# Ledger of designs, part 33: peptides against a protein of PDB entry 3ZN8

Target 1, 125 residues: chain A of PDB entry 3ZN8
Amino acid sequence: LEEYDKIQKKMEDVMEGKGKLTLRDVYAQIIALRKMGPLSKVLQHIPGLGIMLPTPSEDQLKIGEEKIRRWLAALNSMTYKELENPNIIDKSRMRRIAEGSGLEVEEVRELLEWYNNMNRLLKMV

## One batch from the design tools (peptide; made by RFdiffusion4, then SolubleMPNN)

Design b2_p14_1_s1 (from b2_p14_1, 10 letters changed)
Fold by OpenDDE base, seed 4:
Structure b2_p14_1_s1 (fold): chain B 125 residues (1-125), chain A 14 residues (1-14)
Amino acid sequence: as target 1 above (125 residues)
Amino acid sequence: SRKSALLQLLSELL
């Protein structure tokens, strides 16, 4: 719980423009969420989510769980330098990460694109 | 706001 609160505070600081979101932060957040259990349990612990988002179908939950698993595999295959500075991930690094994680290069690209989009969004807030 | 941040991360993960 204390670790989760630290991660949340860091995310708040990043949203306030006081920091930079890294893939290490993303990793830490995912791990913190996973400690709460499966995605279904995590969603149940978010008050008001059921009001803002339609209750995910079982199939949507399975897809989400699989995506989380794949992204964790990719993140676990990254070096510390890559996690802290994802912009250094070139085509060669991306291929290595994909091979090391058992993913397609496109899946690693999707993760990086998501991160880039998130980081752009956070800079606008 | 903590919830909003987490929701944004999750909404994009899903």
Scores: peptide ipSAE 0.106, ipTM 0.681, DockQ to the pose 0.391
Fold by OpenDDE base, seed 5:
Structure b2_p14_1_s1 (fold): chain B 125 residues (1-125), chain A 14 residues (1-14)
Amino acid sequence: as target 1 above (125 residues)
Amino acid sequence: SRKSALLQLLSELL
């Protein structure tokens, strides 16, 4: 509970422009959510989500849970320097991360693109 | 809000 509150507060500071979202922050948040159980249980604990998002099918929940598991494997294969500064990840680092995680290089690229898009959105808010 | 930030992260993750 205390770790979850620290992560949420850090996310608020980033949203207010007081900080930068890192992949370490993303990793910590995913782990905190996974402690609540499967993705279906996590979504049920988010007040208002059932109003803002259509209730995902059981198959969509399974696909989402597999994607989270794959991204966690990629994050676990990154160095601390890469997690703090993802912009240093070149083609050589991406290939190493992919090989270490059992992913395709394109899947690692997708994670990094998602992270970059998220940081752009957070700067616009 | 904390909830809005979490919802945005999840919406982009899915």
Scores: peptide ipSAE 0.107, ipTM 0.685, DockQ to the pose 0.420
Fold by OpenDDE base, seed 3:
Structure b2_p14_1_s1 (fold): chain B 125 residues (1-125), chain A 14 residues (1-14)
Amino acid sequence: as target 1 above (125 residues)
Amino acid sequence: SRKSALLQLLSELL
């Protein structure tokens, strides 16, 4: 709960333009969510999500859990500098991260693109 | 609302 509140506060600071979302924040969030249990249980704790989104199938939840696992592997293969400033991640760094995590470079690129889109969106809200 | 929005964004991407 305390870790979750810290992440939420940081996300609020980013939305207020007082900071930026980092991959360290993403990592901390994923870990905090996983401590709540499986993705299905986490989704149940989100008010209104069950109203806006159809209840995910068991297969969709498994796909989501696998994606989380892969992203955690990528994040665990990043340096502290990369986690704090993902913009330094060039093609060489992406390849190293992919190799270290057992992922395709495209999967690492997808994570970074997601991060960039999220950070952009949070600045617009 | 903000907690919900972030979790929603995560849920859409997962």
Scores: peptide ipSAE 0.097, ipTM 0.684, DockQ to the pose 0.416; fails the geometry check
Fold by OpenDDE base, seed 1:
Structure b2_p14_1_s1 (fold): chain B 125 residues (1-125), chain A 14 residues (1-14)
Amino acid sequence: as target 1 above (125 residues)
Amino acid sequence: SRKSALLQLLSELL
């Protein structure tokens, strides 16, 4: 709970323009959510999600869990400098991360694209 | 809620 509150405060600071969302923040958030249980249980604890989103099928939950595992593998293969400043991840770094995580380069690229989109959206909220 | 925005967006994208 304390770790979750720290992450939440960091997200609030980012949304208020007082900080920058990093992949370290994303990693910490995913880990905090994983402590709540499997994706199905996590989704149940997100306020408003059950009202705004259709209940995911069991197959969708399995796909989501696998995607989380893959992204965690990628994040675990990043250096601290990369986690704090994802914009430094060039093609060489991306390939290294992919090799270290057992992912395709395209999957690492997808994570980085998602991060960039998320960081843009959070600045607009 | 701004507080849940990242979580909501994560849930939508995963």
Scores: peptide ipSAE 0.105, ipTM 0.700, DockQ to the pose 0.448

Design b2_p14_1_s2 (from b2_p14_1, 8 letters changed)
Fold by OpenDDE base, seed 5:
Structure b2_p14_1_s2 (fold): chain B 125 residues (1-125), chain A 14 residues (1-14)
Amino acid sequence: as target 1 above (125 residues)
Amino acid sequence: DRRAALLRLLAELL
């Protein structure tokens, strides 16, 4: 409980523009949400989501669970320095992360591109 | 609620 509240407070500070979102922060948040159960249970805890999004099919939930598992494998294959400063991840680091996680280099690139897009959106708020 | 905003942003990933 105390660890979850520390993670939430840090994410609030980032959303206020008081800090930069790192992949370490993303990883910690995914792990905290996974303690609530499968993606279906996590989605039920988001106020107003059932009004904004159609109820996902069982197959869509399975696809989402697999994507989370693959991204956690990539994050687990990163060094602490890469998680804190993802912009140091070059082509050589991406290949090592892909090989260590059993992913394609393209899947690691997709995770990094998403993280970069997220940081751009957070700077506009 | 900032928790809902972050959870929404994670849900838009999937």
Scores: peptide ipSAE 0.153, ipTM 0.679, DockQ to the pose 0.413
Fold by OpenDDE base, seed 3:
Structure b2_p14_1_s2 (fold): chain B 125 residues (1-125), chain A 14 residues (1-14)
Amino acid sequence: as target 1 above (125 residues)
Amino acid sequence: DRRAALLRLLAELL
């Protein structure tokens, strides 16, 4: 509960422009969401999502669950410095993270691109 | 709700 409240306050500060979203914050948020159950249950807890997005098929939910699992493996293979400042992840670091997580380098790149897009969107809210 | 907005953004990017 106390760790969850710290994550929520930090997310509020980031949305107010008082902070920066890091991959550590992303990791903590994914773990908190995983405690609510499978992606299907998590999506049911988001007000208005079922009105604004088409209901994902069972196959789309399985793909999303596998993607989350792979991203958690990548995040677990990152150093604290990389989690706090993902912009330091060069080609050498990205290859090490891929090798350590059993992923392709392209999958690690996709996670970093997603993170960069997420940080851009959070600055517009 | 700021939490719902963040969770929605996460779900839209997955």
Scores: peptide ipSAE 0.148, ipTM 0.685, DockQ to the pose 0.414
Fold by OpenDDE base, seed 2:
Structure b2_p14_1_s2 (fold): chain B 125 residues (1-125), chain A 14 residues (1-14)
Amino acid sequence: as target 1 above (125 residues)
Amino acid sequence: DRRAALLRLLAELL
């Protein structure tokens, strides 16, 4: 409970522009969501999502669950310094992370691109 | 509101 509240407060501080979203923050959020149950059950707790998005098919939920597992493998293969400062992840670090996670370098690049897009959006709010 | 926005953005990009 107490660790979850610390993670939530840090997410609120980041969303308030008082902090920078890190991959450590992404990792903590994914783990918190996984503790709530399957992606389907998580999506049901997001206000307005069921009004704005069609209910994902069972196959779409399985694909999303697999993507989450792959991203967790990549995040688990990162150093603490990389999780706190993802901008230091060069081509050599991406390759090491891919090899350590059993992923393609392209999948690690996709995660980093997603993170960069999230940080751009959060700076506009 | 902002927590729901981050969760939504996570869910839309996953």
Scores: peptide ipSAE 0.153, ipTM 0.692, DockQ to the pose 0.458
Fold by OpenDDE base, seed 4:
Structure b2_p14_1_s2 (fold): chain B 125 residues (1-125), chain A 14 residues (1-14)
Amino acid sequence: as target 1 above (125 residues)
Amino acid sequence: DRRAALLRLLAELL
């Protein structure tokens, strides 16, 4: 509980522009959410999501669970420096991360693109 | 609101 509250407070600070979102913060959040159980349980704890999203099909939940697993594998294959500053991830690093995680380079690129898009959005809020 | 937005953005992408 205390670790979860620390992570949540840090995310609030980042969302308020008081901090920088890193892939370490993303990793910590995914792990905190995974402690709540499978994606179906996590979704039940998101206020308003059940009103705004149609209840995901069992197949959509399985796809989501697999994507989470793949992203965790990529994040676990990153160095501390890469997690703290994903902008240093060049083509060579991205290939190493893909090989170390058993992912396609495109899947690692998708994760990095998502992070970059999120970090841009957070600077506008 | 912002916490729900980040969790939603995570959930929409995951």
Scores: peptide ipSAE 0.152, ipTM 0.684, DockQ to the pose 0.406

Design b2_p14_1_s3 (from b2_p14_1, 8 letters changed)
Fold by OpenDDE base, seed 1:
Structure b2_p14_1_s3 (fold): chain B 125 residues (1-125), chain A 14 residues (1-14)
Amino acid sequence: as target 1 above (125 residues)
Amino acid sequence: SRRAALLQLLAEQL
């Protein structure tokens, strides 16, 4: 719970323009969510919320979990400087991360694009 | 290769 509150506060600070979302923040969020279990499963235990939330199919959950595992492998193959400032990740770094994580370069690119899109979205809200 | 990637990682951490 304390880790989750720190992540929320960090997201709020980024939304207010007082901070920057980093891949370290993304990593921390993924780990916190995995530790709590799928938020959808947690919300299903709240009386009245479980009926209104579209429950992902078990297959969609598995696909999502596999994607998260692959992204964690990429994140674990990054330097601290890359995690704090993903904009330094050039083609050479991206190839190294891909080779280090057993991913395709395109999968590493997809993670970086997702991060960039998320960081843009948080600045717009 | 894994070895090349590790060498590059080391070079980028220095």
Scores: peptide ipSAE 0.017, ipTM 0.508, DockQ to the pose 0.021; fails the geometry check
Fold by OpenDDE base, seed 4:
Structure b2_p14_1_s3 (fold): chain B 125 residues (1-125), chain A 14 residues (1-14)
Amino acid sequence: as target 1 above (125 residues)
Amino acid sequence: SRRAALLQLLAEQL
């Protein structure tokens, strides 16, 4: 719960323009979500949302879990400088991260694109 | 490729 509150506060600070979302923050969020269990369990603890959200099929949960596992492998293959400033990740760094994580370069690119899109959205709110 | 990636990782951590 304390880790979750820190993550929520960080998201609020970024939305208010008081901070920058980093891949370290993304890593912390993924770890916190995994500790809480499947997102379905987290949503079940929110009164009223557990009834309205379609429970993802077991197959959708497995696909999501595998994607998260792959993204964690990529994040674990990044340097501290890359986690704090993902914009320094060029094609050479991306290839190294992919090789180190056992992923395709395209999968690392997808993670970075997702991060960039998320960081843009948070700055617009 | 693996050796090149390791050398690059080391160079980037320095």
Scores: peptide ipSAE 0.017, ipTM 0.510, DockQ to the pose 0.021; fails the geometry check
Fold by OpenDDE base, seed 2:
Structure b2_p14_1_s3 (fold): chain B 125 residues (1-125), chain A 14 residues (1-14)
Amino acid sequence: as target 1 above (125 residues)
Amino acid sequence: SRRAALLQLLAEQL
């Protein structure tokens, strides 16, 4: 609960322009979600919400879990400076991260593109 | 190579 509240406060601070979303924040969020379990399972127990939320198929949950495992491997292969300032990750750093995590460079690029898109969305709200 | 990646990682941490 305390880790989740810290992540929510960080997201609020970023939305208010008082902070920046980093890959360290993304890492903390993934770890918190793995500890709490899928929020979708909690939301399914709320009367009326379980009918409106598409329950992901078991196969979709497995695909999502594998993607998260790959992203964690990439994040664990980054330096502290890269996690705090993902904008410094050039093609050379991206290749090192891919080699260190056992991923394709394209998978590391996809993570960085997702981060950039999320950080843009949070600044527009 | 694993050696080149390790050397690059070390150079980026310094």
Scores: peptide ipSAE 0.016, ipTM 0.494, DockQ to the pose 0.020; fails the geometry check
Fold by OpenDDE base, seed 5:
Structure b2_p14_1_s3 (fold): chain B 125 residues (1-125), chain A 14 residues (1-14)
Amino acid sequence: as target 1 above (125 residues)
Amino acid sequence: SRRAALLQLLAEQL
């Protein structure tokens, strides 16, 4: 609960232009979500939202869990400087992270592109 | 190589 409140405040600060979302914040969010279970299950307990949200199939949940596990492996292979400032991750750093995590370079690129897109969206809200 | 990646990781942590 305390970890979730810290993540929420950090997201609010980023939306207000008072901060920047980092990959460290993303890591903390993934860990918090794994403790709570799939966000879809949490949202299904909110009265009135459970009818509007599609329930993922068991196979879709397994695919999502594998994707999260792969992203955690990439994040665990990053330095503290990279987690705080992902923009320093060049092609050489990206290859090292891929080799250390057992991922393809393209999967590490996909994580960084997702992060960049998320930061862009949070600044437009 | 695994050795080159380890040396790069160490250099980037300094």
Scores: peptide ipSAE 0.017, ipTM 0.506, DockQ to the pose 0.021; fails the geometry check

Design b2_p14_1_s4 (from b2_p14_1, 10 letters changed)
Fold by OpenDDE base, seed 2:
Structure b2_p14_1_s4 (fold): chain B 125 residues (1-125), chain A 14 residues (1-14)
Amino acid sequence: as target 1 above (125 residues)
Amino acid sequence: KRRAALLELLYQRL
């Protein structure tokens, strides 16, 4: 709970223009969310949210869990400098991360694209 | 609170 609240506060600070979301923050958030279980179950405990959110099927939860596991492998194959500043990840670094994580280069690209899209969204909100 | 829940929904749709 305390680790999750720290990550939420950091995301709020980033939305206020006070800092940047890093892949280290993404890693910490993924680990915190996995400790809490599927967020759909957490959100079901919030009055009035359980009625508005589609509960993912068990198969969708398994697919999401596999994708998260693959992304954790990529994140574990990154250097501290890459985690703190993902924009330095060129084609050579991306290939090294893919090889070190047992992923396709495209899957590492998808993670970085998602991170970039998330940072764009956080700046617009 | 609502903005954090939206970000978390984006993490679950990946």
Scores: peptide ipSAE 0.110, ipTM 0.628, DockQ to the pose 0.329; fails the geometry check
Fold by OpenDDE base, seed 5:
Order: sequence, then C-alpha cells, then structure tokens
Structure b2_p14_1_s4 (fold): chain B 125 residues (1-125), chain A 14 residues (1-14)
Amino acid sequence: as target 1 above (125 residues)
Amino acid sequence: KRRAALLELLYQRL
C-alpha cells in the first residue's frame, strides 16, 4: 500500500508540474500492481466505474501479464541512469537491453514509446 | 480519484 501511495503521489506531482515520471517509477508501479492483482477487478467494486470499464477477457489478462513480464525483464536490464533518464537510451543501449532481457529490440522500443506517451499525457491532464 | 483511475487504466492498456 505505501509503495502504491508514493507512486500515486508522484504521478499527481508530475500532473501538477512538480516532478518527472521515470522508468524507476514505472517499475515500482508495476511491482505494486502485481502485488495488488488486476486493478480492473478493484475498479469494478467502485460504484459508477464498473459500467464504464470493459472487463478484460481471461485471454486479454494473460496477454497483459506476459507483456508486463517482458517489460519487467527490460527494466531489470537497464542501468540506474537509464531508469532515471530514459531519454539517454539510444539504439546501442536499446539493443543491449533487448539482448540482456531476451526481448526483441522492437519490444524495448514499444516500452520506451509507451513511457514517452504516458509522460506526455500526464502533463496534459 | 478520477485522475488516479485514468492512470490505472493507462497502465492496464500497456
């Protein structure tokens, strides 16, 4: 719970322009979410959200879990400097991360693109 | 609350 609250607060701080979301924060969030289980199940218990949230199929949950597992492997293959400043990850670093994690370079690129998109969205909300 | 839920949805859509 405390780790989750710290990440939520950091996301709020980023939305307020008081901070920067890093891949270290993403890592900590993924670990916290895995400990709490599928958050879609938790959100379904909130009155008025259960009607607006599509229930993922069991197959969609498995695909999402595998994607999270792959992204954790990539994150575990990053240096502390890369986790704190993902913008330094060039093609050479991306290849090293892919090789170290047993992933395709495209999967590492997808994680970085997702992070960049997330960080843009957080600044717009 | 709504912002946290939206972030949570964005993390789920990976």
Scores: peptide ipSAE 0.113, ipTM 0.633, DockQ to the pose 0.330; fails the geometry check
Fold by OpenDDE base, seed 3:
Structure b2_p14_1_s4 (fold): chain B 125 residues (1-125), chain A 14 residues (1-14)
Amino acid sequence: as target 1 above (125 residues)
Amino acid sequence: KRRAALLELLYQRL
């Protein structure tokens, strides 16, 4: 709960234009969510999401958990500078991260695209 | 060329 409140406050600060979301913040969020249990239980506590999301099947939960595990492997293969400033991750860095994490380069690209989209969304709200 | 590639590899590890 306390780790989650810190992440929420960080998201609020970013929405107010105070700072930026980093991949370190994303890492902390993923770890906090994993400590809280299955993502389905966490999504039920978000006002407005619990009413409209069909309860994911057990197979969809397993797919989501595997995707999160793969993203954690990528994040663990990043340098501190990359985590704080993901925009420095070029094709060469992306390939190194993929090789170091046992992922495809496309999976690392997907994580970075998701991060960029999330950080844009938070600045528009 | 070789020195530039080594510097790039070092920069990628920082």
Scores: peptide ipSAE 0.022, ipTM 0.516, DockQ to the pose 0.019
Fold by OpenDDE base, seed 4:
Structure b2_p14_1_s4 (fold): chain B 125 residues (1-125), chain A 14 residues (1-14)
Amino acid sequence: as target 1 above (125 residues)
Amino acid sequence: KRRAALLELLYQRL
């Protein structure tokens, strides 16, 4: 609970224009969600959402878990400077991260694109 | 070429 509240507060602070979302924040969120169990279980604990959201199939949960595992491998292959400022990640850095994590460069690009889109959305709210 | 690539990789790890 305390780790989740810290993450939620960090997202609220970023929406208020206080600081920025980093890949370190993303890493902390992923780890906290994994400690709470499948996202379907987390959503089931929200009153009223457990009835309205289709429970992902067990296969969709496995696919999602594999994607998260791959993104964690990429994040674990980043430097502190890259985690704190993902905008410095050029093609050379992406290739190094991919090689270090056993991923395709495209999968590292997808993570960075997702981060950039998320950080853009949080700044627009 | 290989030594420059290794130095670049080391610099990217700092």
Scores: peptide ipSAE 0.022, ipTM 0.517, DockQ to the pose 0.018

Design b2_p14_2_s1 (from b2_p14_2, 9 letters changed)
Fold by OpenDDE base, seed 2:
Formats: C-alpha cells, structure tokens, sequence
Structure b2_p14_2_s1 (fold): chain B 125 residues (1-125), chain A 14 residues (1-14)
C-alpha cells in the first residue's frame, strides 16, 4: 500500500509538470502491481477500465504477464543512469541490455518506444 | 484520467 501511494504521488507530480516519468518509475509500478496480485485483479479495481476495455481473456492476461516479466528482465539489466535518463540508451546500450536480459534488441526497443509514447501522452494531458 | 491512460497503454502493449 505505501509503495503504491508513493508511485501514485509521483505520477501526480509528473502530471503537474513537477517531474518526468522514468524507467525507475515504470519498474516500481510493475513491482507494485505484482505485489497486488494478478493483473486481472488490478484492472478490475480501476474505475471505468472495465467499461472501456473488454475483460482480457485468461490467455491474454498470461501473454501480458509474460511480457511484463521480459520488461522486468530488461529493466534489471539497465544501469541506474539509464533508468533515470532513458534518452541516453543508444543502440550499443540497447544491445547490452538485450544480451544481459536474454531478450532480442527489438523487445528492448519496444519497451523504450512504449516509454516514449507514455511520456508524450503524460505531457499532452 | 492519466492513471487510467497509463494502465490503458500498459494493456495495449501487453
């Protein structure tokens, strides 16, 4: 509960333009979600999400959980400097992260693209 | 709304 509240407050601070979403924040969020139980239970507790998204099938939830595990492996292979400043991650760093996590470079690129898209959306609202 | 957007983007890329 306390770690989750810290993540929410940091998201609020980023929303107010008082900060930037970092990959450290993404890591902390994924860990908090995993401590709360299956992604299905987390999604069910979000007001309006159950109305806007069809309840994912059990197979879609398993695929999602596996993708989150892969992203955690990538995040665990990042340096503190990369987690705080993901914009420094070049092709050489992406390859090192992929090799260290047992992922393809494309999977690391997908995580970074997701992060970049998230930061763009958070700046538009 | 932005918390929902973060979770929606997670759900779209999972």
Amino acid sequence: as target 1 above (125 residues)
Amino acid sequence: DKRTALLQLLAQHL
Scores: peptide ipSAE 0.052, ipTM 0.625, DockQ to the pose 0.422
Fold by OpenDDE base, seed 3:
Structure b2_p14_2_s1 (fold): chain B 125 residues (1-125), chain A 14 residues (1-14)
Amino acid sequence: as target 1 above (125 residues)
Amino acid sequence: DKRTALLQLLAQHL
């Protein structure tokens, strides 16, 4: 609960223009969500989400959990400087992260694209 | 809801 409240305050500060979302913040959030249980349980605790999103099939939830596990491997292979400033991740860094995490370079690119999309949306809300 | 937007993005990229 305390880790979750810190993540919420950080998101509020970013939306107010008092900061930026980093991959460290993303890592902390993924860990907090995993401590709450399977993605199916996490989605059930969010008011209105079950009305606005189609209920994922059990197979879609398993695919999602595997993708999150792979993203955690990528995040664990990043330097503190990369986690705090993901924009410094060039092709050479991205290849190193992929090799160190046992992932394809494309999977690391997808994580970075997701982060960039998230950071744009948090500035529009 | 800020939480709903974050999870909609997660769900769109999973």
Scores: peptide ipSAE 0.050, ipTM 0.612, DockQ to the pose 0.389
Fold by OpenDDE base, seed 4:
Structure b2_p14_2_s1 (fold): chain B 125 residues (1-125), chain A 14 residues (1-14)
Amino acid sequence: as target 1 above (125 residues)
Amino acid sequence: DKRTALLQLLAQHL
């Protein structure tokens, strides 16, 4: 609970322009969510999500859980400098991360694109 | 709302 509240506060600070979202923050969020149990239980603990999102099928939850697992493998293969500043991740770094995590380079690119999109959206809110 | 938005962005990309 305390780790979760720290993450929420950091997200609020980033939205207020008092910080930047990093992949370290993404990692901490994923870990905090996984401590709450399977993705199905995590989604149940989100007020309003069950009203705004159709309840994911059990297969969609499994796909999501696998994707989170893959992204954690990528994040665990990143250097501290890459986690703190993902913009330094060039093609060579991205390939190294993919090889070190057992992922396709495209899966690492997708994670970085997701991060970039989120960081843009958080600056607009 | 802010929590829901991040989790929606996660869920849309999962």
Scores: peptide ipSAE 0.055, ipTM 0.620, DockQ to the pose 0.386
Fold by OpenDDE base, seed 5:
Structure b2_p14_2_s1 (fold): chain B 125 residues (1-125), chain A 14 residues (1-14)
Amino acid sequence: as target 1 above (125 residues)
Amino acid sequence: DKRTALLQLLAQHL
């Protein structure tokens, strides 16, 4: 609970323009959510989300849980400097992260693209 | 709600 409240407060500070969301913050949020149980239970506990998202099938939940597990493997293969400033991740760093995590380079690129799109959206809101 | 927008993007990419 205390770890989750720290992440929420940091998210609020980023949303007020007082900071930047990092991949370290993404990692901490994923770990905090996984401690609450299966992804299905986590999504149901978020006010308003159960109204805006179609209830995923059990198979869609398993696919989502596998994707989260793969992204956690990539995040665990990053250096502290890369987690704090993902913009330094070049082609050589992406290949190292992919090899260290057992992922394709394209999957590491997808995670970084998602992170960049997220930061772009958070600046527009 | 900014929290809901973040979670929608997570759910669209999972």
Scores: peptide ipSAE 0.045, ipTM 0.610, DockQ to the pose 0.407

